# Peptides against a protein of PDB entry 4CIC: the designs that were tried, part 3

Target 1, 148 residues: chain A of PDB entry 4CIC
Amino acid sequence: KVSTKGHYGVQAMFDLAQHFGEGPVSLKSIAERQGLSEPYLEQLIAVLRKAGLVKSVRGAQGGYILAREPRDIKVGDIIRVLEGPIAPVESVSQDDPEHSLKFDFSVTKSVWEKVKKSIEEVLDSITLADMLKDAEEAQMAQGYMYYI
Target 2, 147 residues: chain B of PDB entry 4CIC
Amino acid sequence: KVSTKGHYGVQAMFDLAQHFGEGPVSLKSIAERQGLSEPYLEQLIAVLRKAGLVKSVRGAQGGYILAREPRDIKVGDIIRVLEGPIAPVESVSQDDPEHSLKFDFSVTKSVWEKVKKSIEEVLDSITLADMLKDAEEAQMAQGYMYY

## One batch from the design tools (peptide; made by RFdiffusion4, then SolubleMPNN)

Design b2_p27_4_s4
Fold by OpenDDE base, seed 3:
Structure b2_p27_4_s4 (fold): chain B 148 residues (1-148), chain C 147 residues (1-147), chain A 27 residues (1-27)
Amino acid sequence: as target 1 above (148 residues)
Amino acid sequence: as target 2 above (147 residues)
Amino acid sequence: DEEALKEALEKALAEALAALAKALAEL
């Protein structure tokens, strides 16, 4: 499970990527397009802004823009900002709080480290520009299926 | 976080792999070696047995064994049995239960599907035999640092 | 309840991925 924060954060950043170069976008317009609550989006944008992924623009046409080009923002960068560092957290079983998962077992730890590394590599391989391209290709494919 | 079930399940299966070919191992002995509660281990073993990854042996020397050789059990097989399908589970935010993560956004869904696929590929690339080998190599490396 | 177990597993997986996200940022 990507946390709800990670998921909606990527979604909000993708909306800003779709409007990159068109000027600032209001939080209200992002919330409406992405089906997000405006208060929740305000919290996400505050974190993303503090991390330097988003800029606030003031004025009558104020709102938010990406702080960098879509090609210069990895999905991994967004997730690291919202979730913090992508670490295998010790799941404390609610069922047995006395048996904290001490990853004392080196071999099982190595399996989770391999999984962790693989997730990082995938998320760092995908930029917002790649997501834009994938969306354009999907839209073109849908368009062609209606003309055939 | 692999769930506690997934983590302890892999740990219990690894203990059974270390004793593979030596005969049945008691739940008590697995629990003691792995630092697991015996009741929790009973639940894990029941699921793993039902999935055909573990066999119960009856008698005075009764206990549990791997149902297959360590090379024929992937970490992914263990995780799929204990966690179900390795799907990115929609995190229902406790903070906004009304906004169920409908992965209605095709592009964001594709990112999580790529992550899921990568996890599955990694977990399916590791067998209990690979884990045994890694443990032996680590033990040898420790032995050489003391000389 | 099989559904409650599924929800608990889903929650544990969510916590697990949040934890995974936290450990990846420490690399």
Scores: peptide ipSAE 0.134, ipTM 0.708, DockQ to the pose 0.029; fails the geometry check
Fold by OpenDDE base, seed 5:
Structure b2_p27_4_s4 (fold): chain B 148 residues (1-148), chain C 147 residues (1-147), chain A 27 residues (1-27)
Amino acid sequence: as target 1 above (148 residues)
Amino acid sequence: as target 2 above (147 residues)
Amino acid sequence: DEEALKEALEKALAEALAALAKALAEL
């Protein structure tokens, strides 16, 4: 499962991908289209900008653009920037600090590492360009259902 | 990341797999070996028992056993029992209930569904028997480093 | 007790999911 931050980050990046080549998009317009709060989006965009996935454009028609083409941005890149590395669950059981023996059970770690790798492979297999294509195909499929 | 519940559930099930065929294991002994609290383990075992992954044995040497052979229990089975179906994150943004428009953005959903499917496939590819084998191989590899 | 356990489980699940997502992002 992706966090809310990862989810909304992918949505915001996808919105910027949909407007790629049309010029800078305002945070307000992204927030409105994606159902995000502007303050939350500002935080996401700040992280994405620092990571070099988004550029800020200054001026009267200022806003944000993708820093790279949609084909050059993987979903995995977005998630990595927003969420950080798949850290192993350090089970910080808050309630019993003494008995939180980090049983670094190598075998259970290996299972989670396999899961992690699989998730990364999937997320790295999907670009913003793939998402744009999937959206177009879905829109065409809906259009065909109205003509039948 | 698997939840703490999923993680500890897999650990508890793996402990039972290591002792499979040796008879019932006490919750206390599992808790001690796996670094779990007994009360927490009781809750996990109750769920696992209800799902038919674990059996309770009564008597003076009572405790818990795997309900099936380690080869017949996938890690995915354990996770599904403990975590439920790998539900998509319904992003319940707690802070702004009004603007938590479930933007059912079909495309973003499809990404998460692909991720979910991949996780399920991986977890369903690993049995408790595979975990036992991996543990034995790791122990042998350590043994070879000492010689 | 059941509602508090459900909320705690939902919170732990949300935190674990956030931790997973965080973990995915660092790779």
Scores: peptide ipSAE 0.143, ipTM 0.705, DockQ to the pose 0.031; fails the geometry check
Fold by OpenDDE base, seed 4:
Structure b2_p27_4_s4 (fold): chain B 148 residues (1-148), chain C 147 residues (1-147), chain A 27 residues (1-27)
Amino acid sequence: as target 1 above (148 residues)
Amino acid sequence: as target 2 above (147 residues)
Amino acid sequence: DEEALKEALEKALAEALAALAKALAEL
């Protein structure tokens, strides 16, 4: 289960990947392109920056850049930074403290560990460079559909 | 992302798998063994029964049984019945109705579709029979650590 | 109430997922 934070974090990082090598991108421009609020994006970028995935550039042409090349940033890296360890699911620990799901059921635990591992493997197999390539291929395919 | 419903549904189905061939099991006995409330378990069993994963047996020795052999019930079947389609992303659509996550971003969509597919493949690779075997192996391993 | 059942289901979903996350984080 990817939270809204994970989803928009991947979008924001992908936007920065699309502009990688073009210099710093403003939060405003990212927010406009990705359909995000600037305040929400600022929170995401703060976390991503603290984790060393994004750099802030100061000056008249200031903004944000990827801290590493798109090939060196996995989707899994982004998700782990935003969500913590890739767990299938977030703890809604609100109401009944007594029904703390004592996850003592070893057999069901093993099923979910297999699911977690599979999610981690998939997210660690996808880089921002792979996402850029997939986007280029999709644009080329759309371009060909308009010429037919 | 597997809900409490999915989790406890798998536990309840696993309990029924452990008793497969022994006859009908009462909801009370399942609830006691799995640490579930009877009312909650009754809701789970109602869904699982409607989906044809569980059968109700009537009579003095009445209760519930698996509708199929443990080998013919995937964890994925249980999860799909309880949660619907396995989706890795729940839209937390609480606060801003205008920010209906128009999942219009095709590239991020493809990432989550890959994750979904991977989850489905894993859950469809595990049967209740596999879970029974894993439980037996774990009991044997614990038995060997005490000797 | 269909809404209360949906909310309870969503909450239950979130909690099991959380317990799973926590158990997986402790490994």
Scores: peptide ipSAE 0.095, ipTM 0.703, DockQ to the pose 0.022; fails the geometry check
Fold by OpenDDE base, seed 2:
Structure b2_p27_4_s4 (fold): chain B 148 residues (1-148), chain C 147 residues (1-147), chain A 27 residues (1-27)
Amino acid sequence: as target 1 above (148 residues)
Amino acid sequence: as target 2 above (147 residues)
Amino acid sequence: DEEALKEALEKALAEALAALAKALAEL
């Protein structure tokens, strides 16, 4: 389960990938197409921009573009930027303050490290270009040839 | 990050695996060894028992045992019981009620399905027997550093 | 309460998944 930030961040980056080479897209247009609130998208884009995945273009036709080609942006790169460094399993929220026994159960930690590594490998195996291709294949399969 | 329930559930099941064949272990003894609250462990064990991963034994030496051999219990089985079916990304919906994830963004969904499948494959590749072996290897490795 | 357990499980899964998302971001 990717956080809401990760999910919407990948969605926003995918929208930018679909428009890659067409010039800058407005936050409003991304928000409308992706069903995101503009203020929330602004926060996501600010993080993605700071990480160098997105560029802002100023002017009357200003907006955002991918900072790299879709093939050079992994889903893993987007998730890492949005979710931040993944706190190890230790950040089980202190909601039960008394039994915060930091049992650094090394064996259970190793299981979670294996899970973590596998997820990273998957997310690093998927680029925005792969997502574009998957979208095209899905559109062809659904018979939605938009003849434009 | 597995939920607290998933984490402690795997930990409790691992404790039961370490004592597999020794007879029933008390919830108190599991709680003490694993640093869990006994009431919390009782809830976890109730779920695991209902799912048929754990058996309760009644009597003066009563407690809990694994319902199957450690090799026949995957970490994925424990997690699926405690976490439910690893819900697809849809369950992101609770924290922002207004943005119902109505955008069935099929492509982003496919990414998360791939991630989910990979997690399931990893968790299904690890048994309690594998965890026991890893613990033994870790103990041996630590023992060799003291000589 | 079976419903409270289900909700706590769903919350725990959501937290696990959020933590997993957070565990993917550190790598």
Scores: peptide ipSAE 0.146, ipTM 0.714, DockQ to the pose 0.032; fails the geometry check

Design b2_p27_7_s3
Fold by OpenDDE base, seed 1:
Structure b2_p27_7_s3 (fold): chain B 148 residues (1-148), chain C 147 residues (1-147), chain A 27 residues (1-27)
Amino acid sequence: as target 1 above (148 residues)
Amino acid sequence: as target 2 above (147 residues)
Amino acid sequence: SAADAFAAAGDAILLAPGTESFLKKAE
């Protein structure tokens, strides 16, 4: 399962990217548009803000904005902030002591390291600007289907 | 977390690859070498056998062998057999109904599809033969550190 | 450990939306 945090975090950041340059967006409006609970979104935004990906704007028209341009925010940056390093530190899986992988098969480790690296590369290759472009292309394609 | 099934499945298949051409290997011996419980391994092997990746040999010296050469078995094949398709059908995550992703944002979906595709490509690029080669290289490197 | 790396990779994959089914959490 993609962690709910990573998924919703990317979604929230994408919403902010769509409104980049238009001023602050309220958490309520993001939550409504993205189908997120406001309390959950608040937690995500807090983490993203602390990481310097989002800024809070105070005042009657206050809310949140991206701290950087969409082109300067990678999906990988968002995921790393919310989930930590994609290569988690060997958390000693405390849970099932009986199935503790006693044998450090270096070879199997290398396979998974390659997979992790590939994931990181893909996530780092996608910016919020790329996502905006993809959304625009999708909207244009949908518009053309109505005219045929 | 990589599913325990996928992890142990690859490990078990790798053990069989190391003994490819030497005849049948007992589940007990695989379990001992790989640090797996025999009952768990039995379940994994049953699935792998059903998928045609492993064959059972009957008799006093019976056991299991790879059904194909190590070069013809991708890590991706093992994972797909044990875990299902890497691009899962949107399993409606039943578990937390409150956080059901109501909005299929096509754009966010596309990001994850790209990630999945990349994972598939990587897993399909690695064969058991590649793993055997990597193991041999690692052993040689370790041997050189002792000299 | 390879298992941990695998688990970590699996977690990373699980962290990617829609990859949950590929690396099912062994409960």
Scores: peptide ipSAE 0.118, ipTM 0.724, DockQ to the pose 0.106; fails the geometry check
Fold by OpenDDE base, seed 5:
Structure b2_p27_7_s3 (fold): chain B 148 residues (1-148), chain C 147 residues (1-147), chain A 27 residues (1-27)
Amino acid sequence: as target 1 above (148 residues)
Amino acid sequence: as target 2 above (147 residues)
Amino acid sequence: SAADAFAAAGDAILLAPGTESFLKKAE
């Protein structure tokens, strides 16, 4: 569920990035382009708006825009907003409470901290602007294959 | 569930690494030290054994040993064995089938491929021998805080 | 599918112990 939110959140933000500078985009149009249910998208957008990544524009042509330029929004920023505090993996301790010796195995914790750090570094290294560039390059590559 | 398997699998393998060269370790002793249920550990060990990371030793003092030296077992090897092919996340498409436009957003795929690669690189950079060393260093640091 | 790979990567992230704290500190 959390991975899905992160995934679709990045997609929704990417859609807004593609339309950045064109004015507000309706939730309906984002939902249609990204293959999301409109109610689900509304929930995502509400969280993103509260976090200051998205702005709502009122009016007949109202909708949503990025609150910042695509270059100023990291994928990591989006994920942090949407995934919230990952609910502590319910300690497997619920089924057999007696053997939940919380061995704070510092070593295994260290492994996962390293993994986490690596993930953070990667997600923080990618902006919506980088994603836009990658999309443009991919479209150009497809266009060249049709002309050969 | 997969994360838990990976986590506890690494713990179990680390326990076996700590006892490497001392002979076979019983599942019960591993379970007690690692705070795992014995039945759960049995399932983990079965998978790890099938993958050739662990060996069973028969006899009165039977149990399990690492099949390879701690330096030859990466954390990534353990995770790959236990997590299997990441079960296809049930496509969110089940709730609203009509709007599952499989937009193969190549760009989002690229982001996640980069993340995956980074995770793999980190996990492949850590061996059980590295974990043993880290544990020794941590114990020494605690010992110095007490004098 | 890209969605599956993304979901898989997301699951891998979620499954990594301690990833909970990573997502919180960026606020």
Scores: peptide ipSAE 0.118, ipTM 0.723, DockQ to the pose 0.061; fails the geometry check
Fold by OpenDDE base, seed 2:
Structure b2_p27_7_s3 (fold): chain B 148 residues (1-148), chain C 147 residues (1-147), chain A 27 residues (1-27)
Amino acid sequence: as target 1 above (148 residues)
Amino acid sequence: as target 2 above (147 residues)
Amino acid sequence: SAADAFAAAGDAILLAPGTESFLKKAE
């Protein structure tokens, strides 16, 4: 499962990217736009803030901003930050705890390592700036479809 | 989560690949070698058999064999077969079911589609034959370390 | 569905053996 945290974290970060340079965005505003519960978003933002991806701004126009430019934040950075606290759901196969002989079958492990590496490379290849560009292109494409 | 099914399915298929050409392998034997419960393996094998990746052989030396050569079975094929019945565990975030507004944020979706595609490409690039080769190379490397 | 694809991809990421360590090593 893309942890609900990873998915929503990327959405929240993307929302902040869309408003980058416009000043602080309230959690309420992000939650409303992204269809997230505010309490859940608070938890995500807390983690992202602690990791230095998001900054809290205090004041009358208080809220959150990206701590770095969208081009300097990879999707991979977001996922790493959010998945760090995601306890490996030990798929405790409930039924037979004894025969979990970790046959570290080296070859099977190698397959998954390759998969992991590929995922990391993909996630590290996508920045919030890339996502912004994709969103703009999609909006333009939709706009053109309405005029045709 | 690589479903426990995917992980163990690949292990089971790899075991069958290692014994390819040696005749049918019993589920018990696979379970013992791979550290799997036999009942769990039965479920996996049933799915793999239904998908045509494994064949059941009846007789005194009955058991299972790969339905195709190891070179003709991609890891991706195994995963697709096993994940098909994996109900998308709707991560029902237990707490607030109402606000699961599926904001199909098209851009976020695109990110995950790219990730998915990359995973598929990697899994489709690895065959059971490749895994066999890697295992042989690893054994040789270990053998050289002992001398 | 895209959601299913995402869930599958996410599951693959989370379930890939050693993904836990990868996420930890980035710390």
Scores: peptide ipSAE 0.114, ipTM 0.726, DockQ to the pose 0.071; fails the geometry check
Fold by OpenDDE base, seed 3:
Structure b2_p27_7_s3 (fold): chain B 148 residues (1-148), chain C 147 residues (1-147), chain A 27 residues (1-27)
Amino acid sequence: as target 1 above (148 residues)
Amino acid sequence: as target 2 above (147 residues)
Amino acid sequence: SAADAFAAAGDAILLAPGTESFLKKAE
């Protein structure tokens, strides 16, 4: 199962980043813009809020805001919160559970550790601010000068 | 589902690399050394053979060999063969299949493309020869602790 | 375990939307 949580979590956080400084955003508005179900978004936001990445604002114009500036939130932070510490998924080979000798072959382990490290480094190298910049550049390239 | 195919495929290929130049290795022997079921290994080897990474040798001492030298086989090659072109798994959110709007949000897609690229670069930077070297170094390091 | 690390990496890969296929598309 591809954890859709990470994917949609990054989308939701990016939406909040786009509106950072504009005040609280309703879950409904985020859901509509990002093509997410509101109930699913509520679950994601609850986790993100508990982790201190998002704040709830109460009132008539209530909703959610980023708890930190976009530059201070890494994509890696979002993923780690939503997916948890990437628990070593027990590769339960569905096809032969009995013979999945956990052969801890050290060399193969090293390969996957390198891959994991590379993923973490990439995700930690990208902030929400970087994503905002990339979006702006993409819009400019498309001739949509959004003058902010 | 973590594709165990990639994991076990790399193990099987590494076993063949360790025996490269020694002649054909039986599937049974690979299965025993790597802790794999022989039937599962047969499936993996069939795919690897079809992709030209492994060769079958017939005869009384028949079995399988690497089709190329260990230095000419990247871990990335093995993974690509076994996992195929990883079709974009339609993130079928089990919980809301109807509203999984494939919102191809360009920026989010870019993040994942960067991750993908990084993984590919890492896997393509590691050959079976590199793995052999790492194994030798690890054995030497263990051997020196006992003296 | 290596299996756990692989699973973790695999999960990380799988957790990245569209990366499930990333290992395959590089060919």
Scores: peptide ipSAE 0.116, ipTM 0.728, DockQ to the pose 0.098; fails the geometry check

